# Peptides against a protein of PDB entry 5K2M: the designs that were tried, part 57

Target 1, 273 residues: chain A of PDB entry 5K2M
Amino acid sequence: MRIGITYTVLRREEMAIKERAGEFGEVVMLHEDDLLFPGNYDLDVVIIRNVSHFKALYTARLFESEGIPTVNSSRLIFEAGDKLFATLRLAGKVPVPEWKAALSEGGALRVPDSLGYPLVSKPVFGSWGRLLAKVNDRDSLEAVLEHRKWMKNPLYGIHYFQEFVEKPGRDIRSYVIGGEFVGAIYRYSNHWITNTARGGKAEPCSDPEVEELSVKAWEAFGEGALAIDIFESEKGLLVNEVNPNMEFKNAARVTGADMAGKLVEYAVEVAKT

## One batch from the design tools (peptide; made by RFdiffusion4, then SolubleMPNN)

Design b2_p13_4_s2 (from b2_p13_4, 9 letters changed)
Fold by OpenDDE base, seed 2:
Structure b2_p13_4_s2 (fold): chain B 273 residues (1-273), chain A 13 residues (1-13)
Amino acid sequence: as target 1 above (273 residues)
Amino acid sequence: SMVDIVDPDGPEE
């Protein structure tokens, strides 16, 4: 078996995936600079680890066009990596924070009429809590909307809002690969954005309710490897978002779970299908 | 790392 791994930067995750993939066959590391299409790639499966959501999406689709399956698939990357599209999938299966989408400034200005304040403004794409805004009032909403007008990417004109969820100084990140729950962590922060990439601490999360909810959230998409962000709210557990291009170094370290191995095993199974 | 600081889908510096 020949396993491709596309990447932007060799992180701990990519190194672990490479190591584990070597146990199943020949590993072909493919930096973004190595990717040219159409090409003559002799690969049975490609694990997509490009840092950019869009580069990951297009890379996956390009390999698929040549008959090479990818983990994750371009479909999954597309649907899970867009916060709004992910919400649409999740809302059909699991509890999610209340949300609104508007396609104009005029529509966005009416969002507080239904959700109230405070709101969370999110771009539909982006990582590590980038361009998240806690919108406490009308003035802040107008400011966010004004700034979006000057952003070049037309996707910033898609206005996605959530209710602000009061969290107990932490959130949960779980991992589901091929429908199997692999592990979960608590991410601690004094900031309302609890992402460990922003300096949060991680601890193991062993909660059967989290496990059940995580699997159910994965089932909303029905394939691949997902990191799942879960909030502990007064209303219970809420699935905030999913990530089809997961970082797991902290989770693997804290839980001891073989996330890289599970990902490779899943990729091998995909290759055999 | 810079990866954690810069959104790869954000504007170029």
Scores: peptide ipSAE 0.030, ipTM 0.627, DockQ to the pose 0.066
Fold by OpenDDE base, seed 5:
Structure b2_p13_4_s2 (fold): chain B 273 residues (1-273), chain A 13 residues (1-13)
Amino acid sequence: as target 1 above (273 residues)
Amino acid sequence: SMVDIVDPDGPEE
């Protein structure tokens, strides 16, 4: 078994994946600078750990074009890594925050007619709460839209909005790999954007409802390894988003779950199919 | 170039 691992930065997650992969076979670390296509890659599977969503997507597709399966697949990265496309998958299977998408400023200005205020503006791509805006009123909405006009990436012209969900000072991040629930954590923050990277406390989450909902959310995509962000709302649990390029160092530390091992085990299974 | 999403909380050196 030859396992490739593509990466941009060697993080704790990549080190853990490398270590666990070594138990199953030969590990080939592939920095982005090492990647040239078409190439002669002798690999049974590639674990995709590129930081950039788009680099991860294209890397996965390029390996797939050479007959090498990837974890995650390019399909999963594409659908799960886009907040709107992920919502489209999730909305048919699990409760999600109310959302609207608009393709113009004129359309976006009508979003409050459906969602009301406050609402949350999100880019369809991005991580760590980047360019999230809590929009409390019309003036704020106009400001967000104005700023988007001057952003160079045309994807910023895709206007994705959610209802603002009042959270109990925390959210939930769960992990499902190959359809198996691996673990979940509470992420505490006094800010409406809960991000453990910004010094939030993490605690284990042991809730059967979270486990069931997480598996259902994964089933909306039907493959791969996903981190799932869940809100505790007055309406119950809501699946906010999923991440096909999951960070898990904090969750692994807090829960003791072998997330790196589970990911490698799944990759080995994929290689054998 | 699509701005590489660098984790602002990159690995502590």
Scores: peptide ipSAE 0.016, ipTM 0.567, DockQ to the pose 0.100
Fold by OpenDDE base, seed 1:
Structure b2_p13_4_s2 (fold): chain B 273 residues (1-273), chain A 13 residues (1-13)
Amino acid sequence: as target 1 above (273 residues)
Amino acid sequence: SMVDIVDPDGPEE
């Protein structure tokens, strides 16, 4: 078996995936500079680890066009990597924070009539809490909308909002691969954005309700490897978002779960289908 | 990390 791994930066996750993949066959590391299409790739499956959502999406679709399956698939990356599209999948299966989408500034200014204040403004793409804004009032909303006009990317004209969820100083990150729950962590922060990339502490999460909810969230998409962000709210557990290009170094370290191995095993299964 | 401070999907500088 020949396993490709596409990447932008060789992180701890990519190193672990490479090591585990070597137990199943020949590993071909493919940096973004190595990718040219159409191409004659001799690969049975490709694990997509590009940092950019768009580069990951296009890379997956390009390999699929050559008849090579990918983990994750371009379909999953497209549906899960866009916060609005992910919400559309999740909302039919699991509890999610209240949300609104607007396609103009005029529409966005009416969002508080439904959600109230405070609310959270999100871009539909991006990671690590980039361009997240807690909007406490009308003046702050106008400021966010004004700034969006100058960001040049047309996708910033898609306005996605959530209710602000009061969290107990932490959130939950869980992992589901091929429909199997692999593990979960608490991420602690004094800031309303609890991302571990911003200095949050991680601890193991062992909660049967989290496990059940995580599997249900994965079933909304029905394939691949997903990280799932869950809030502990006064209304119960809420699925905030999913990530089809998951980081897991902290979760693997804290839980001891073989997330890289589970990802490779799933990729091998996909290759055999 | 450098990845955390650079938006790979943002406008080119």
Scores: peptide ipSAE 0.023, ipTM 0.598, DockQ to the pose 0.060
Fold by OpenDDE base, seed 4:
Structure b2_p13_4_s2 (fold): chain B 273 residues (1-273), chain A 13 residues (1-13)
Amino acid sequence: as target 1 above (273 residues)
Amino acid sequence: SMVDIVDPDGPEE
């Protein structure tokens, strides 16, 4: 078994994946600078750990074009890494926050008629809570929309909104790999954007409802390794988003779950199919 | 902090 691992930065996650992959076969670390296509890669599977969503997507697709399966697949990265496309998958399977999408400023200005205020404006792409805006009123909405007009990437013209969910000072991050629930954590933050990267504390989450919901959320996509963001709301648990390029160092530390091992095991399974 | 990582998907400066 020859396992490729593509990466931008050698993080704790990539180190753990490398270490665990070594137990299954030969490991080939592939920094982004090493990636040229078309290429003659002698690999059975590639674990995609590029930091950029788009680089991850294209890297996966490029390896797939060479007949090499990837974890995650380009399909999964595409569908799960886009917040709107992910919502479309999730909405039919699990509870999600109320959402609206608009394709014009005029459409976006009508979103509050349906969702009310406060709203959350999200880019359809991006990680770590970048460009998330809590929109409390019309003036704020207009400002967000105005700023979007001047952003160079046309994807910023895709307007995705959610209801603002009041959270109990935390959210849940769960991990499902190959359809198996691996673990979950609470992420604590005093800010409405809960992200461990922003200094939030993590604690183990042992909740059967979270486990069940996480698996169902994964089933909406039907493959790969996903981190799943779940909100505790007055309406119950809501699946906010999924991440096909998950960070798990805090979750692994807190839960003791071998997330790197599970990811590698899944990659090995993918290689054999 | 990883938060300081330039958004690789952001507009190129």
Scores: peptide ipSAE 0.030, ipTM 0.637, DockQ to the pose 0.060

Design b2_p13_4_s3 (from b2_p13_4, 8 letters changed)
Fold by OpenDDE base, seed 2:
Structure b2_p13_4_s3 (fold): chain B 273 residues (1-273), chain A 13 residues (1-13)
Amino acid sequence: as target 1 above (273 residues)
Amino acid sequence: SKKDVVDLDAPEE
């Protein structure tokens, strides 16, 4: 078994994946600088750990074009890594925050007619709460829309909105790999954007409802390894987003779950399929 | 090169 691991930066996750992959076969670490296509890669599977969503997507697709399966697949990265596309999948399977999409400023200005205020403006791509805006009123909405006009990436012209979900000072991040729930954590923050990377505390989450919901959320996509962000709302649990390029260092540390091992095991399974 | 950089706290891009 020859396992490729693509990466941008060696994080704790990549180190753990490398270590565990070594137990299953030969590990080939592939920094982004090492990747040229078309190539002649002698690999049975590639674990995609590029930091950039788009780099991960294209890397996966490029390996797939050479007959090498990837974890995650380019399909999964594409569908799960876009907040709107992910919502489209999720909404058919699990509770999600109320959402609206608009393709113009004129359309976006009508979103509050459905969602009310406050609402959350999200880019369809991006991590760590980047460019998330809590839109409390019309003036704020107009400001967000105005700023979007000056952004270079045409994807910023895709206006994705959610209802603002009141949450109990935390959210949940769960992990499902190959359809198996592997663990979950609470991420605490006093800010409406919860992220442990922003100094939030993480604690283990042991909730059967979270586990069930997480698996259902994964089933909306039907493959791969996903981190799932879940809100505890007054309406119950809501799946906010999924991440096909998961960070799990905090979750692994807090829960003791062998997320790296599970990811590698799944990759080995994919390689054998 | 980022190839030789170990950043345990690197955020997603």
Scores: peptide ipSAE 0.017, ipTM 0.552, DockQ to the pose 0.486
Fold by OpenDDE base, seed 5:
Structure b2_p13_4_s3 (fold): chain B 273 residues (1-273), chain A 13 residues (1-13)
Amino acid sequence: as target 1 above (273 residues)
Amino acid sequence: SKKDVVDLDAPEE
């Protein structure tokens, strides 16, 4: 068994994955500088750990074109890593925050007619709450839309909105790998954006409803390793988003779950299919 | 190079 691991930066997660992968076979670390295609890669599977969503997507697709399966697959990265496409999958299986998408400023200005205020503006790509805006009124909406016009990436012209969900000072991050629930944490923050990378604290989450919902959310995609963000709302649990390039250092530390091992085990399974 | 850099707190890009 030869396991590739593509990466941009060696984080705690990549080091843990490397260590666990070494128990199953030969590990080939592949920095982005090492990747040239077409290539002659002698690998049974590649674990994709590129930091950039787009680099991860293209890397996965390039390996797949050479007959090498990836974890996650390019399909999963594409669908789960785009907030709108992820919502389209999730909405058919699990409760999600109310959402609207608009393809023009004129369309976006009508979103409050359906969602009301406050609402949340999100780019369809990006992590760590970047370019999230709580939009409380018309003036704020116009400002966000104006700023988007001057952004060079055309994807910023895809306007994705959610209802603002009032959270109890925390959200839930769960992990499902190969259809198995691995663990979950509460992420505490006094800010409406709960993110442990922004100074939030993590605590274990042991809730059967979270486990069930997380598995159902994963089933909307049907493959791979996903981190799942869940909100505790007045109307119950809502699946906010999923992440196919999951960070898990905090969750692994807090829960004691072997997330790196589970990811490697799944990759080995994929290699054998 | 980034190849040899270990950053335990590196964010997603």
Scores: peptide ipSAE 0.017, ipTM 0.550, DockQ to the pose 0.492
Fold by OpenDDE base, seed 4:
Structure b2_p13_4_s3 (fold): chain B 273 residues (1-273), chain A 13 residues (1-13)
Amino acid sequence: as target 1 above (273 residues)
Amino acid sequence: SKKDVVDLDAPEE
């Protein structure tokens, strides 16, 4: 078994994945600078750990074009890594925050007619709460839309909005790999964005409802390794988003779950399929 | 080099 691991930065996650992959076969670390296509890669599977969503997506697709399966697949990265496309998958399977999408400024200005204020503006791509805006009023909406006109990437012209969900000072991040629930954490923050990358604390989450919902959310995609962000709302649990390029250092530390091992095991299974 | 740097909080590029 030859396991490739693509990466941008060697993080705790990549180190753990490398270590665990070594138990299953030969590990080939592939920094982005080492990736040229078409190539002659002798690999049975590639674990995609590129930091950039788009680099991860294209890397996965490029390996797939050479007959090498990836974890995650380019399909999963594409569908799960886009907040709107992920919502489209999730909405038919699990409870999600109310959402609207608009393809123009004129359309976006009508979003509050259905969602009300406050609402959340999200870019369809990006991590760590980048360019998330709590939009409290019309003036704020107009400002966000005006700024989007000057963004260089045309994807910023895709307007995705959610209702603002009042959370109990935390959210939940769960992990499902190959359809198996691996673990979950609470992420605490005094900010409405509860991401641990923004200074949140993590604690173990042991809730059967979270486990069930997480698996259902994963089933909306039907493959791969996903981190799932869940809100505790007045309406119950809501699946906010999924991440096909999951960070798990905090979750692994707090829960003791073998996230890296589970990911590698799944990759080995994919290689054998 | 970027290959050798351990960054525990690497943001998305």
Scores: peptide ipSAE 0.017, ipTM 0.539, DockQ to the pose 0.368
Fold by OpenDDE base, seed 1:
Order: structure tokens, then C-alpha cells, then sequence
Structure b2_p13_4_s3 (fold): chain B 273 residues (1-273), chain A 13 residues (1-13)
């Protein structure tokens, strides 16, 4: 078996995936600079680890066009990597924070009429809490919308909002690969944006309700490897978002779960289908 | 080369 791994930067995750993939066959590391299409790639499956959501999406679709399956698939990356599209999948299966989408400034200004304040403004794409804003009042909403007008990417004109969820100084990140729950962690932060990449601490999460909810969230998409962000709210557990290009170095370290191995095993199964 | 450098703290784009 020949396993491709596309990447932008060699992180702990990519190194672990490479090591585990070597147990199943020949590993071909493919940096973004090495990718030209159409090409002649002799690969049975490709694990997509490009940092950029859009580069990951297009890379997956390009390999699929040559008859090579990818983990994750371009379909999953597209559906899960967009916060609005992911919400549309999740909302029919699991509890989610209240949300509203608007396609104009005039529409966006009416969002508080239904959700109230405080709000969370999110771009539909991006990670690490980039361009997230807690919107406490009308003046703050107007400021966010004004700034969006000057952003070059037209996707910033897609206005996605959630209710602000009060969290107990932490959130939950779980991992589901091929429909199997692999593990979960608590991420602690004094800031309303909980992200371990911003200096948050991680601890193991062992909760049967989290496990059940995580599997149900994965079933909304029905394939691939997903990280799932869950909030502990006064209303119970809420699925905030999913990530089809997951980081797992902290979760693997804290839980001892073989996330890289599970990802490779799933990729091998996909290759054999 | 730059592509061979291990960056353990690389942010998402």
C-alpha cells in the first residue's frame, strides 16, 4: 500500500501520522510545493493535512479527480470546515447554540431582534478564534459590520452569528474517527475563547454523555475524522463546531489515545473500499 | 529546506 500525506508544515500530528502510516506500507510525504495537477500519482489513499481549509479542500478534490480517495474527503472538508454549513448538518441531529445567518449588513443589523445580546460574530471559515467577536451592544455590531466591508475576501460578507454561551471556564474537544469515539479533553481558559494554542490547559474528559453526543455529531456527516467542540451550557451540552483538519497533539498527550494510529487505520480502510 | 523544518507550534492559516 502507498499512503500519501499532504502537508504545509511538519507538526507533531504530521510526524505521528507519518510514523504510524509506515507500519501499513510506503509513505509518500507531499509538501504543497510538490503538488501539481493533473499529475501521475501512484497512491492508494491520501491523508490531507494542509493547514489552510481551502488548500485542503482543493487538494482533496484534485486527488479524487484522479481516482485517489482522500481522508478527509473533499465533501467532508467542504461541509464540516464551513461553520454555517456544519451548523446546517448538526442542527438536525444534535443540540447547537442558537444561530442566525445574514447575507447583508441590513439583515445582520436585525439579528439581535431574535438572538438578543451578547452575540458572537464568526467568519464562516478560519480557526483559532480568528476574527471571533463578542458583540455586547449595537455600537459593537455596527463596528464589526463596518470592518467586514473593508475585508477583501467576499466570504466575509456572509454574516454568521451565535448566541453567547456562558461556559464554566472551559470547553470540550472530542475526536471521532470512522464513527468511533477516540477520546475527549477539557480545554481551560480564562478568556471566552478557549483554545489550547493560545495557552489553554488540557485535561482528560471521561463523560458518557460527551461520547454519545460526539458520535451523533459525527453521524450528521457520516464519514471521516472530526474534532468536535462542545460547550457545557445551562441548557446542557451544545455542539459548537466541528473541524475536518483536526489538531490532536494535546489530546493525544493528555488522554494517551492513539489518534494518529486511528486516523491511519481509517485511511487504510478507505483505500481498500 | 523550509518544508522540512518541524514547526510544533505552527498556527492554522
Amino acid sequence: as target 1 above (273 residues)
Amino acid sequence: SKKDVVDLDAPEE
Scores: peptide ipSAE 0.016, ipTM 0.536, DockQ to the pose 0.452

Design b2_p13_4_s4 (from b2_p13_4, 8 letters changed)
Fold by OpenDDE base, seed 5:
Structure b2_p13_4_s4 (fold): chain B 273 residues (1-273), chain A 13 residues (1-13)
Amino acid sequence: as target 1 above (273 residues)
Amino acid sequence: SMVDVIDPDAPEE
């Protein structure tokens, strides 16, 4: 078996995936600079680890066009990597924070009529809490919208909002690969954005309700490897978002779960189908 | 991490 791994930066995750993939077959590391299409790629499956959502999406689709399956698939990356599209999948299967989407400033200004304040403004793309804004009032909403007008990417004109969820100083990151729950962590932060990349402490999360909810959230998409962000709210557990390009170094370290191995095992399974 | 300093989704200036 020949396993490709596409990447932008060789992170701890990519190193772990490479190491585990070597146990199953020949590993071909493919930096973004190595990718040219159409190409003659002799691969049974490709694990997509490009950092950019769009580069990951297009890379996956390009390999698929050559008859090579990818993990994750271009379909999954497309639907899960867009916060709004992910919400559309999730909302039919699991509890999610209340949300609104608007396609104009005029529409966006009416969002508080439904969600109230405070609310959270999110771009539909982006990682690590980039361009997230807690919007406490009308003035703040107008400011966010004004800034968006001057951003060059037309996707910033897609206005996605959620209710602000008061969290207990933490959130939950769970991992589901091929429909199997592989682990979860608490991410602690005094900031309303609890991203561990910003210095948050991680601890193991062992909660059967989290496990069940995580699997259901994965089932909304029905394939691949997903990290799932879950909020503990007064209304119970809410699935906030999913990530088809998951980072797992902290989760693997804290839980001892073999995230890289599970991902490779799933990729091998995909290659055999 | 090196990724934390890279904004891969930033619009090209």
Scores: peptide ipSAE 0.010, ipTM 0.543, DockQ to the pose 0.065
Fold by OpenDDE base, seed 1:
Formats: sequence, C-alpha cells, structure tokens
Structure b2_p13_4_s4 (fold): chain B 273 residues (1-273), chain A 13 residues (1-13)
Amino acid sequence: as target 1 above (273 residues)
Amino acid sequence: SMVDVIDPDAPEE
C-alpha cells in the first residue's frame, strides 16, 4: 500500500501520521510545492493535511479526479470547513447555538432583531478564532460590517452570526474518526475565545454525554475524521463547529489517545473500498 | 507558532 500525505508545514500531527502510516505501507510525503495536476500519482489513498481550508479542498478534489480517495474527502472538507454549511448539517441532528445568516449589510443590520446582543460575528471560513468578533451593540456591528467591505475576499460578504454563549471558562473539543469516538478535552481560557493555539490549557474530558453528542454530530456528515467543538451552556451541550483539518497534538498528549493511528487505520480502510 | 500568526486563507498581497 502507498499512502500519500499532503502538507504545508510538518507539525507534530503530520510527523505522528507519517510514523504510523509507515507501519501499513510506503509513505509518500507531498509538500504543496510538489503538487501538480493532472499528474500520475501512484497512491492508494491520500491523507490531506494542508493548513489552508481552500488548498485542502482543492487538493482533495484533484486527487479524487484521478481516482485516488482522500481522507478527508473534498465533500467533507467543503461542508465541514465552512461554518455556515456545517451549521446546516448539524442543526438537523444536534443542538447548536442560535444563528443567522445575511447576504447583505442591510440584512446583517437586522440580525440583532432576532438574536439580540451580545452576538458573535464569524467569517464562514478560517481557524484559530480569526476574525471572530463579540458584538455588544449597534455601533460595534456597524464597525464590523464597515471593515468587511474593505476585505478583498468576496466570502467576507457572507455574514454569519451566532448568539453569544456564556461558557464556564472552558469549552470541549472531541474527536470522531470513521464514526468512532476517539477522545475529548477541556480547553481552558479566561478569554471568550477558548483555543489551545492561543495559549489555552487542556485537560481530559470523560463525559458519556459528550461522547454521544460527538458521534451524533459526526453522523450529520457521515464520513471522515472530525474535531468537534462543544459548548457547555445553560441550555445544555451545544455543538458550535466542526473541523475537517483537525489539530490533535494537545488532545493526544493529554488523553493518551492514538489520534494519528486511528486516522491512518481509517485511511487504510478507505483505500480498500 | 508561525501558522497561528499567518492566515493561510488570506489573499496574497
């Protein structure tokens, strides 16, 4: 078996995936600079680890066009990596924060009529809490919308909002691969954006309700490897978002779960179908 | 990390 791994930067996750993949066959590391299409790739499956959502999406679709399956698939990356599209999948299966989408500034200015203040403005794409804004009032909303007009990417004209969820100084990140719950962590922060990439501490989360909810959230998509962000709210557990390009170094370290091994095992099974 | 500082989906200048 020949396993490709596409990557932008060799992180701890990519090194762990490479090591575990070597136990199943030949590993071919493919930096973004190595990728040209159409190409004659001799690979049975490709694990997608590009940092950019868009580069990951297009890389997956390009390999699929040559008959090579990917983990994750271009379909999953497309639907899970867009916050609005992910919400559309999740909302039919699991509890989610209240949300609104607007396609114009005039529409966006009416969002507080439904959600109230404070609300959270999110771009439909992006990671590590980039361009998240807690909007406390009308003046702040107008400022966010004004700034979006000057951003070059047309996707910033898609306005996605959530209710502000009061959290107990932490959130939960869980991992589901091939429909199996692998593990979960608490991420602690004094900031309303809880992200371990921004210096948050991680602790193991052992909660049967989290496990059940995580599997249900994965079933909304029905394939692949997902990290799932869950809020502890006054209304109970809420699924905030999913990530098809998951980081797991902190989760693996804290829980002892073999995230890289589970990902490789799933990729091997995909290669055999 | 450098990855945390640079937006990989930002338009090129």
Scores: peptide ipSAE 0.026, ipTM 0.592, DockQ to the pose 0.060
Fold by OpenDDE base, seed 2:
Structure b2_p13_4_s4 (fold): chain B 273 residues (1-273), chain A 13 residues (1-13)
Amino acid sequence: as target 1 above (273 residues)
Amino acid sequence: SMVDVIDPDAPEE
């Protein structure tokens, strides 16, 4: 078994994945600078750990074009890594925050007619709460839309909005790999954007409802390894988003779950199919 | 880390 691991930065996660992969076979670490296509890669599977969503997506697709399966697959990365596309999948299976998508400024200006205020503006791509805006009123909406006009990436012209969900000072991040629930954490923050990368506290989450919902959320995609962000709302649990390029250092530390091992085991299974 | 600070998908200037 030859296991590739693509990466941008050697984080704790990548180190753990490397270590665990070594138990199953030969490990080939592939920094982004090492990747040229078409190539002659002698690998049975590639674990995609590129930080950039798009680099991860294209890397996965490029390996797949050479007959090498990836974890995650390019399909999963594409569908799960886009907030709107992920919402489309999730909404069919699990409760999600109310959302609207608009393809023009004129359309976006009508979103409050449906969602009301406050609402959350999200780019369809981006991590760690980048360019999230809590839009409290018309003036704020107009400002967000104006700024989007000057952003270079055409994807910023895709206007994705959610209802603002009042959270109890935390959210939940769960992990499902190969359809198996691996673990979950609470992420505490006094800010409406909860992210442990921004200095939030993490604690174990042991809730059967979270486990069930997380598995259902994963089933909306049907493959791979996903981190799932869940809100505790007055309406109950809502699946906010999923991440096909999950960070799990905090979750692994807090829960003791062998997320790296589970990921590698899944990759080995994928290699055998 | 810089990874936590910078959106890797942000348009380059």
Scores: peptide ipSAE 0.020, ipTM 0.579, DockQ to the pose 0.063
Fold by OpenDDE base, seed 4:
Structure b2_p13_4_s4 (fold): chain B 273 residues (1-273), chain A 13 residues (1-13)
Amino acid sequence: as target 1 above (273 residues)
Amino acid sequence: SMVDVIDPDAPEE
């Protein structure tokens, strides 16, 4: 078996994936600079580890066009990597924070009529809590909307909002690969944005409710490897978002779960399908 | 990390 691994930066995750993939076959590391299409890639499967959502999406689709399956698939990356599209999948299957989408400034200004304040403004794309805004009032909403007008990417004109969820100084990140729950962590932060990339500490999360909810959230998409962000709220557990391009170094360290191995195993299964 | 500082999905200048 020949396993491709596309990457932007050789992180701990990519190193671990490479190492584990070597146990299953020949590993071909493919930096973004190595990717030209159409090409004659002799690969059975490609593990997509590009940092950019869009680069990951297009890379996956390009390999698929050559008959090479990817983990994750371009479909999954597209649907899970867009916060609004992910919400559309999740909302019918699992509890999610209350949300609104608006396609104009005029529509966005009416969002508080439904959700109240505080709100969370999110771009539909992006990672590590970039451009998340806690919108406490009308003035803040107007400011966010004004700034969006000057952003070059038209996707910033898609207005996605959630209710602000009061969290107990932490959130949960779980990992489901191929429908199997692999592990979960608590991410602690004194900031309302709980992200380990922002200096949050991680601890193991062993909660059967988290496990069940995580699997259900994965089933909303039905394929691939997902990191799932879950909030502990007064309403119970809420699935906030999913990530089809997961970082797991902290989770693997804290839980001892073989996330890289599970990802590779799933990729091997995909290759055989 | 530098990856966290640079938005890979930001529009190219």
Scores: peptide ipSAE 0.024, ipTM 0.597, DockQ to the pose 0.061

